Peptides against a protein of PDB entry 5TUV. Designs and how they scored, part 45

Target 1, 107 residues: chain A of PDB entry 5TUV
Amino acid sequence: KEVIDRLRYLKAEIEDLELKERELDQQKLWLQQSIKNVMDDSINNRFSYVTHEDICNCFNGDTLLAIQAPSGTQLEVPIPEMGQNGQKKYQINLKSHSGPIHVLLIN
Target 2, 107 residues: chain B of PDB entry 5TUV
Amino acid sequence: AQECQNLEVERQRRLERIKQKQSQLQELILQQIAFKNLVQRNRHAEQQASRPPPPNSVIHLPFIIVNTSKKTVIDCSISNDKFEYLFNFDNTFEIHDDIEVLKRMGM

## One batch from the design tools (peptide; made by RFdiffusion4, then SolubleMPNN)

Design b1_p12_8_s3 (from b1_p12_8, 6 letters changed)
Fold by OpenDDE base, seed 4:
Structure b1_p12_8_s3 (fold): chain B 107 residues (1-107), chain C 107 residues (1-107), chain A 12 residues (1-12)
Amino acid sequence: as target 1 above (107 residues)
Amino acid sequence: as target 2 above (107 residues)
Amino acid sequence: SKKPDGWSFTLS
């Protein structure tokens, strides 16, 4: 009897959790679309930028490169390999498909 | 008894997934808020200045920030199709996306 | 932050 009651309770709870998970999935999808719409808005796009000061306030003491590229640009950081001089190579690979890549030296 | 145990395991698994999805949803909400705050800040700043910022003084989204030592030698090359970029570093570096930058900015 | 070696992502 106790086992049966526990089974019924667990099954009912799992059903509720399934509904909750589906709700969250829908909310995520909706919010992702909302974010895209907001960012694609012409007015918002015009003002979607940060300044050199913003970056400098976030980081200090090192060389900072800002790399701006269109949405969809692929970025890869391959495993470092030894160079001909016995020095490790550290690389960033960028592949853009829809527009230019812009690089700024912050400091 | 075994069925109860199986359902309890499933229940716990679903609860963890829901928790993760709730966290992801919260992150998306914060991203949207941060972006809207950024746009609002920039609109206000340009209104006060009565002009847009110089084109080379801002970094448009989306972007990444590369942080490396001031001693690091950086080389950049462009591939044949001119849409692929290769950055070479003689030392380690850090990469930060625009979302992280907005967080650090307090947006 | 430092990303793992071999890491890849798409800008959005």
Scores: peptide ipSAE 0.376, ipTM 0.892, DockQ to the pose 0.815
Fold by OpenDDE base, seed 2:
Structure b1_p12_8_s3 (fold): chain B 107 residues (1-107), chain C 107 residues (1-107), chain A 12 residues (1-12)
Amino acid sequence: as target 1 above (107 residues)
Amino acid sequence: as target 2 above (107 residues)
Amino acid sequence: SKKPDGWSFTLS
């Protein structure tokens, strides 16, 4: 009877957890949509930028490239493979479908 | 019993998923807050300066930051419409998204 | 932070 009671308890708890998980999934969708709405707002969009100084303050000692691309742009970093000169190829591939890509050299 | 053990494993798995989803929600909230803070900062700055920043002096969201050694040779190939980019590096690099940058900025 | 190890994603 102890086993039966434990089974009933666990099944009830799992059912509650299933409900909780679905609730969290819905909350995530709501929050994601909220973020999109905030970012798509005309005023917010106008001021949605960082400066060169901002970037320089976040990183040091290296060459920094800022790549601005529209939402939906596909970015691929293939696994490095040996190139023609016997060196590994390190690449970034970008494909935009909705607008141009802009690249800035920060330092 | 074996069934009891199976349910306990399932319970634990669900608990971990719930924990992960809760963490993801918190991250999204922080992202939204950071963005709003960024917008507020920029609005205030432009008001004080009485003008917007020059177009090529800022990086609009969404963007990524690529950092690599100053000794790294970078080659870039672009399409005529600037919709496709291919970057070639002779050494390793790191990629950081705008979310991480905003975090580093303290937004 | 991401490194060149076969990564692919979409900007959003």
Scores: peptide ipSAE 0.361, ipTM 0.889, DockQ to the pose 0.953
Fold by OpenDDE base, seed 5:
Structure b1_p12_8_s3 (fold): chain B 107 residues (1-107), chain C 107 residues (1-107), chain A 12 residues (1-12)
Amino acid sequence: as target 1 above (107 residues)
Amino acid sequence: as target 2 above (107 residues)
Amino acid sequence: SKKPDGWSFTLS
């Protein structure tokens, strides 16, 4: 029957797509590891920085904070909630595990 | 048949996921390229200057940039263990990761 | 860019 044949075809195609998806997942993992290795290289790490000028060129004249933290630092921006005085609370929560957090005022 | 329709929906879902993963993979490749370009730029710049930049003039990766109005009041509190940071803003802000910054820099 | 919309991530 046509429906049966279609079902068989779809199941086979889905199986092929599963294989493709797994392949992409593996490629992603390898690339992520590659990036990590490149960034962790002593020479590359030494030169892995941007300047104040770089940042200023990327953004217009508002208050700019640069927050440098170790890899693995967790950042959370909770949904703004109303405070007791009716003021919405805007927050950034940072949790580092491997070292200090450095904050710079750019402008 | 209902089963056939279900499988067709599933097939389409998988195709979309694969497309998304392909895009994400491309993004990672661009990230790696941008990082390598950044390192090369900085190495060349320091060679020309015959010195490293002043410590407070650069932001080391990884970092984020917080952009908010000049009128925004920012309060920062640090936990007792000094590994947890809480930033309070009285107005909205934007967060940009280092990847986005490198993109804006044209790396 | 990210807004205060309940977003979270890990620096890397």
Scores: peptide ipSAE 0.366, ipTM 0.891, DockQ to the pose 0.939
Fold by OpenDDE base, seed 1:
Structure b1_p12_8_s3 (fold): chain B 107 residues (1-107), chain C 107 residues (1-107), chain A 12 residues (1-12)
Amino acid sequence: as target 1 above (107 residues)
Amino acid sequence: as target 2 above (107 residues)
Amino acid sequence: SKKPDGWSFTLS
């Protein structure tokens, strides 16, 4: 029957798609590890920086802060809520576990 | 048949997931390329200058950029735990990660 | 770009 043939075809295709998805998952893991290795290389790490000029060229004339912190640092941006004085709270919370946080005013 | 229709829906679902994973993989590739280009640029620049840049003139990865109005008042406090930082703003702000900055730089 | 909307993330 045509329906039976269609079912067989669809099942076979789904199996092929499952294999493809697993392949992509493995490729992603491999690439993520590759990126980590490249960034952790001593020479690459030494030159892994941007300049003030780089940042200024990317953004217009508002106040720009650069916050540098170790990998793994957690950043929280709470939903703005009313403060004690009736003003909304706009906050950034940072939690580092492995090193200092450095802040630079760009402009 | 109903079973055939169910499998066709499942097939489409898997195809969409695969497409999304392929896009994410491409994004990771671009990130790695951008980082390598950044390192190459900085190595060349330091060779030409015959010295590294001043410590406070560069921002090391990983970092974030906070963009806010020049009228925004910013307060930074360090908690009892020296690894915890709190930034308070009296108005809205935008956050950009280092990946986005590298993209804007054309790396 | 990201805005203060109650999200969190970890620096890579």
Scores: peptide ipSAE 0.372, ipTM 0.892, DockQ to the pose 0.945; fails the geometry check

Design b1_p12_8_s4 (from b1_p12_8, 7 letters changed)
Fold by OpenDDE base, seed 5:
Structure b1_p12_8_s4 (fold): chain B 107 residues (1-107), chain C 107 residues (1-107), chain A 12 residues (1-12)
Amino acid sequence: as target 1 above (107 residues)
Amino acid sequence: as target 2 above (107 residues)
Amino acid sequence: SYLPIGWSFTLQ
């Protein structure tokens, strides 16, 4: 039957797609590890920075805060909710587990 | 017939996920390239200057940039160990990660 | 960019 043949074909194709997706997942993992290794290298780490000029060239006109924190630092931006005074709460929550957080005013 | 239709929907769903994952991999590759270019730039610049930049003139990775109006009032509370930060804003803000900054820098 | 719309993530 045509339907039976189509079902068999689709199931086989889906299995092939599953293999492809797993391959991509592995590649992502490997690439992420590669990036981590490159960034963790002592020499690269020494030069892994941007300047105030770099940031200013990327943005203009507003207050700019640069927040440097260790990898793995948790960042939370809650959905703005109405406060008791009728003002919405705009917040950033940062939690580091491996080192201090540094804040610089850029502009 | 219904099963066949369900499998076709699933096939399309998987194809879309694969496409998305391929795009994500390309972004990771670009991130690694951008980082390497950044390191090379800084290394060359320091060689030319024969000195490292002043500590407070640079922002080390990883970092984020917070962009808000100059009129925005920002309050910051920090833990004793400087591992936890709470920022309060009286208006909206934007957050940009270091990856986006490197892109804007043309790395 | 990230807007204050309920984000939670880790720095990489």
Scores: peptide ipSAE 0.316, ipTM 0.888, DockQ to the pose 0.947
Fold by OpenDDE base, seed 3:
Structure b1_p12_8_s4 (fold): chain B 107 residues (1-107), chain C 107 residues (1-107), chain A 12 residues (1-12)
Amino acid sequence: as target 1 above (107 residues)
Amino acid sequence: as target 2 above (107 residues)
Amino acid sequence: SYLPIGWSFTLQ
């Protein structure tokens, strides 16, 4: 009886969890669309930027590159491989299909 | 007993997924708030200055920040249309998205 | 932050 009761309890709980997960999925989709709409607004888009000062305040004295690219730009960081001289190759590959990429050296 | 164990594993799996989804929703909410705050800040700043900032002084969203040691040698190859970029580093680097930058800015 | 080893994603 104890096992039977435990099974019944677990099954009921799992059903409740399934409903909860579906609810969260729908909320995520709605929120993602909301964010997209806000960012695509012409006025918001005009003011959607950060300054060099903003970036410098966020990071310490390392070399900082700012890479601005259109939404949908593909970014790839392949697994490091050995180069010709035995040095590991660390790479970033960028491919845009909708507009140019802009790179700035911050410091 | 085995069936009970299987359901308990499934229950735990679902609970973890739900926890992750709840966290992701919170992040999305923060993203939207941060973006709106950024826009408001910039609009106010430009109103006070009576002009937009110089084009090369700002980084428009979406963007990423690449952070590496000052000792890291960076080579960049750019396509003619600036749609493709290849960065080569002789050492490791970090990538930070615009979302993280806005968080660090306190937006 | 990303520790970019074997990453592939799209900017949004």
Scores: peptide ipSAE 0.303, ipTM 0.886, DockQ to the pose 0.895
Fold by OpenDDE base, seed 1:
Structure b1_p12_8_s4 (fold): chain B 107 residues (1-107), chain C 107 residues (1-107), chain A 12 residues (1-12)
Amino acid sequence: as target 1 above (107 residues)
Amino acid sequence: as target 2 above (107 residues)
Amino acid sequence: SYLPIGWSFTLQ
């Protein structure tokens, strides 16, 4: 009887948790769409940038490249492997489908 | 009973997933706030200056920052349409997305 | 920060 009561309680709790999880999933989708709408707004898009100074304040002492590309641009960083010259290859591959890629040397 | 134990394990797994989803939702909220703050800052700055910033002084979202040693040699191959980029480094590097940059900026 | 080892993603 005690086991039966425990089973009933656990099943009810799990059902409630399933509902909560679905609620959070819907909230996430809504917020993602909200962010997209905010970023796609023409005025917001016009002012959606950081400055050279902003980046320099975030990073110090190294070479900094800023790579701007359209949403949906594919980025790949292959696992470093030995090159033909016997040295490891460190690479970044970028492929855009909707517009050009822009690169800026910050430091 | 074994059934109770199985359900308790399932309950715990669901609780952890819910916790993770709640955290992810909070991060999305912070991202939206950071973006709105960025836009507000830039609008105010341009109003004060009565002009937009020079084109090569800003980085438009979305972007990534590549950080590497000043001693690192970087080669870049670009397609004619600038839709494809191949970066070659002779040493390691780090990549930071625009979200992380906004966080570091305190937005 | 992303570690440059076998990463593949899309900018959003």
Scores: peptide ipSAE 0.294, ipTM 0.888, DockQ to the pose 0.917
Fold by OpenDDE base, seed 2:
Structure b1_p12_8_s4 (fold): chain B 107 residues (1-107), chain C 107 residues (1-107), chain A 12 residues (1-12)
Amino acid sequence: as target 1 above (107 residues)
Amino acid sequence: as target 2 above (107 residues)
Amino acid sequence: SYLPIGWSFTLQ
């Protein structure tokens, strides 16, 4: 009887949590679309950039590559394999489907 | 009793997922705010300078930053249409997205 | 940051 009451309570709570989770999922999709719309706005897009100084201020001491590519560009970092010289190969593969990729060397 | 325990485990799992999703929503909100702040900054800067920045001095979103040692040797193979890139490194590197950069910039 | 091992994702 006490167990039955506890079961009923838990099932009701789980049902409420399911509703809450679905609400959050919908909110996420809405927010993602909102962000996309803001970024796709012509005026915002015109000013959606950072400078070399911005990047240098964020990182220290290393070689920095800035790779600008269109949304939807595929990026892959394969598991390192041994090269001909016996050294592991560290690679980045990029494939764009909508436009060219631009690379800048920083500091 | 066993059924109660199973439902309690499920309840906790759902609560944790909800918490994670709430956190993810907060991050998305911060991303949107950061982007808007970036746009505002750049608009103001260009107004003050009375000109846009030189094309090769800025990095347009979306982008990634590759960070590696000054000693790392980097070579790049580019397709004729510049849609496909292959970077080879003789040592390890790190990748940072534009979202992280904006965070580090304090946007 | 991303660890450069076995990564595959799409730029947003």
Scores: peptide ipSAE 0.311, ipTM 0.885, DockQ to the pose 0.895

## One batch from the design tools (peptide; made by RFdiffusion4, then SolubleMPNN)

Design b2_p13_1_s1 (from b2_p13_1, 8 letters changed)
Fold by OpenDDE base, seed 2:
Structure b2_p13_1_s1 (fold): chain B 107 residues (1-107), chain C 107 residues (1-107), chain A 13 residues (1-13)
Amino acid sequence: as target 1 above (107 residues)
Amino acid sequence: as target 2 above (107 residues)
Amino acid sequence: SEELLELQEKLLE
């Protein structure tokens, strides 16, 4: 039947797509590890920074805070809710487990 | 047949997922390139200046940028060990990660 | 840390 042939074709194609997806997953893992290795290199780590000028060139006209925190730092931004005084709450919560957090004002 | 239609839907689902994964891989590649370019730029700059930048003049990766109006009042509470930060804003703010900053820098 | 946690709890409520 034509339907049977179509079913066989689709099943074969899906199997090929499964293989392709697994290949992409492996490539992602490899690339992520590669990025980590590059960033953890002592020489690269020494030069892994941006300047105040860099930040100012990316953003203008506003107050800018640069928050340097260790990898794995927890960032929580609660949904703005009305406070007790009727003012919306805009908050950022940071919690580091591996080292201190450093904050710089960029203006 | 219904089975044929179900497999066609599944095929399309997998194709879209593969496309998304391909896009994610491309982004990771660009991130790695941007980081390498940043390191090269900084190495060259320090060679030209024959000195490293002052410690408080640069923001080391990883970091985030908080962008808010000049009129926004920001309150910050810090733990004794500087592992926990609580920021309060009286108005809206935007958060940008270091990856986005590097993109805006043209790295 | 306790003071900050208390503030966090108050602000999240």
Scores: peptide ipSAE 0.023, ipTM 0.872, DockQ to the pose 0.051
Fold by OpenDDE base, seed 3:
Formats: C-alpha cells, structure tokens, sequence
Structure b2_p13_1_s1 (fold): chain B 107 residues (1-107), chain C 107 residues (1-107), chain A 13 residues (1-13)
C-alpha cells in the first residue's frame, strides 16, 4: 500500500515536471527570438561594439587577439597533437561563410 | 519496488534538466540586458564626441578574444578572401566569448 | 613587440 502510494505520487510529480520543462522551453525560444530582433535592429547593430580599452580592462598581462567574424562562422579548436619537433601543436581554425573575418591585436 | 526506483531516477533527471534550463534562461536575460547597456553607452559616447570611433579602434559583435602568454609565438595564415583563418600557437591559449567580455565589463 | 606589430600589420592588410 505504501509502495502504491509512492508510485502514484511520483507519477503525478513527473507529470508536473513535464509541464514545467515545456514552459521553460517555450520561454527560451521566445527570449532567443527577442535577442535576435534586438541585435538585428539597425541602430543597435551600429552601436554593438567594444573598444580596445574595454578589452584591456577585462584582461591583463597577456597577448590578446580580437577576432570579429560573422554569425555562423565555424570555430575549430583541435585537440593538441604532438608536432614534428616533439612540441604540442595548438591551433585555431576559422571558416566564415557569409563575410570576411577581422582580427585585431589588442595587447 | 523496482518501478518506484525507476521513477525516482527519472524524477531526479527531470529536476536537473529543469534547473539547467532555468539557469540558461537567466543567462539569456542577462545577455540581452548587457547588450542594451552596451548600445546605450556607445550611443552616449559618440554623441559626446560628435564623431564615431575609427573603424580599427573598435571590435564589432560578434567576436571572440584569444588570450595567450606574451611569450607565445603566434602564426596566422589567411585565405585570399579572408574567409578562412588558421592560427598556430606554440603554447596554450584561452578563448573568451563576447558574452563573457560584456560580463567582465560590468554591462 | 615588433613581432606582434608585424602580425597586426599582416592581418590588417
């Protein structure tokens, strides 16, 4: 009897959780569309940038490369492999499909 | 008894997914707020200066930041149309999203 | 460094 009651309780709770999960999924979809609309606005797009100073304030002591690329650009960071000289090879591959990539040295 | 255990596992799985989705939703909200704040800041700055910043002095979204030691040697190969980039590093590096940068900026 | 400046010049050209 106790087991049966526990089963009933768990089934009911899972059903409620399913509803909650669907609600969150819909909210995410709505918010993603909202963000897209805001970013695609002509005025917002014109002013959607950061400065060298902004980046320097966020990071210290290292070499900084800023890579600006169109949305949808493919970024590949392969697992480091041993090179011919016994040194690990660290690499970044970028491939854009919709426009040029721009790179700036910040620091 | 076995059915109860199975449902408890499922319940826990769903609870964890819901928690993750709630967190992701909050992050999206913060991203949108940060972006709006960035736009407002830049609009105000340009109004005060009565001039847009030089093209190579700013980094337009979307972008990434590559952070590596000042001792790291970086080689870059670029395609003719600048659609493909290959970066080689002799040491480790970090990649940061524009979203993270906006967070660090306090937007 | 000079090397970094050269890299920047190459990337911006």
Amino acid sequence: as target 1 above (107 residues)
Amino acid sequence: as target 2 above (107 residues)
Amino acid sequence: SEELLELQEKLLE
Scores: peptide ipSAE 0.041, ipTM 0.878, DockQ to the pose 0.025
Fold by OpenDDE base, seed 1:
Structure b2_p13_1_s1 (fold): chain B 107 residues (1-107), chain C 107 residues (1-107), chain A 13 residues (1-13)
Amino acid sequence: as target 1 above (107 residues)
Amino acid sequence: as target 2 above (107 residues)
Amino acid sequence: SEELLELQEKLLE
């Protein structure tokens, strides 16, 4: 019957999709490792920076802070809550475990 | 039949996951390309200038950008070892990662 | 602003 044929077709297609998904997973792992290798290269690391001009061109005339922190640094942005003074608290908490954090005022 | 419907739902679910994974792979590729372009640009620029930029004139990856109004008051507390930072703002702010910045730069 | 500049100087120390 048509239903039996449809079931067979769907099962076969799902098997093909499973293979495709595994292929994509492997490609992702390969690409992630490739990116890591490129960024960890000594020459690439030396030149892995942006300038003040670069940042200014990306954003309008607001106050801009650049925070450079080692990979793995913990970033916490609490949900704004009312403080003791009746003002909402807007905070950023940073904790590094592998090296110092550097902050620059751009404008 | 019910089995056919269940398989069709499963098929659609897998197709959506595959689509999402394909998109994620594309983003990773773009990130890698952007990084390589950044490195190439900086190498060329330093060769032309015959010197590296001053240490406090550039932002090394990885970094984040915080932008807020010019009227926003910012208070910062820093640990002795510069491993921990606490920022307090009297108004809202935005955070942007280095990947987004590279995209805005057209890398 | 002057306040922000002072903050920058403090952060760079």
Scores: peptide ipSAE 0.040, ipTM 0.878, DockQ to the pose 0.025
Fold by OpenDDE base, seed 4:
Structure b2_p13_1_s1 (fold): chain B 107 residues (1-107), chain C 107 residues (1-107), chain A 13 residues (1-13)
Amino acid sequence: as target 1 above (107 residues)
Amino acid sequence: as target 2 above (107 residues)
Amino acid sequence: SEELLELQEKLLE
């Protein structure tokens, strides 16, 4: 009897959890669309920027490069491999499909 | 019973998945808030200054920040396809997305 | 730094 009751309880709880998970999935979808709409708004797009000061305040005194590229730009960071001179090669590959890429030196 | 134990394992699995989804949803909410706050800040700043910032003084979203040592040598080349950029570093680097930057800015 | 500035100029052209 106790085992049967426990089984019933667990099954009911799992059903509730399934509903909760679906709710979260829908909320995620809604929010993603909302974010897209907000970012695509012409007024918001005009003001969607940070300053050099903003960036400098976020990081220490290392060399900082800002790479601005259109949405959908592909970013590849290959695993470092040994070069011909025995030095590891560290690379970033960018491929844009919809517009220019801009690179800024922050400091 | 074995069935009871199996359901308890499943329950725990679902709970963990829901927890992860809740966390992801919270991150999306924060992203939206951060973006809205950024736009609001910039709109207000431009209104007060009665002019937009110089074009080369700001970094428009979307962007990434590359952080590396000041001693790192950076080489950049553009392929025959003008949309492809190759960056070569002689040392390690870190990459940060615009979302992380907005978080660090306290947006 | 100078090298990076030159690079930036090239990229902006």
Scores: peptide ipSAE 0.039, ipTM 0.878, DockQ to the pose 0.025

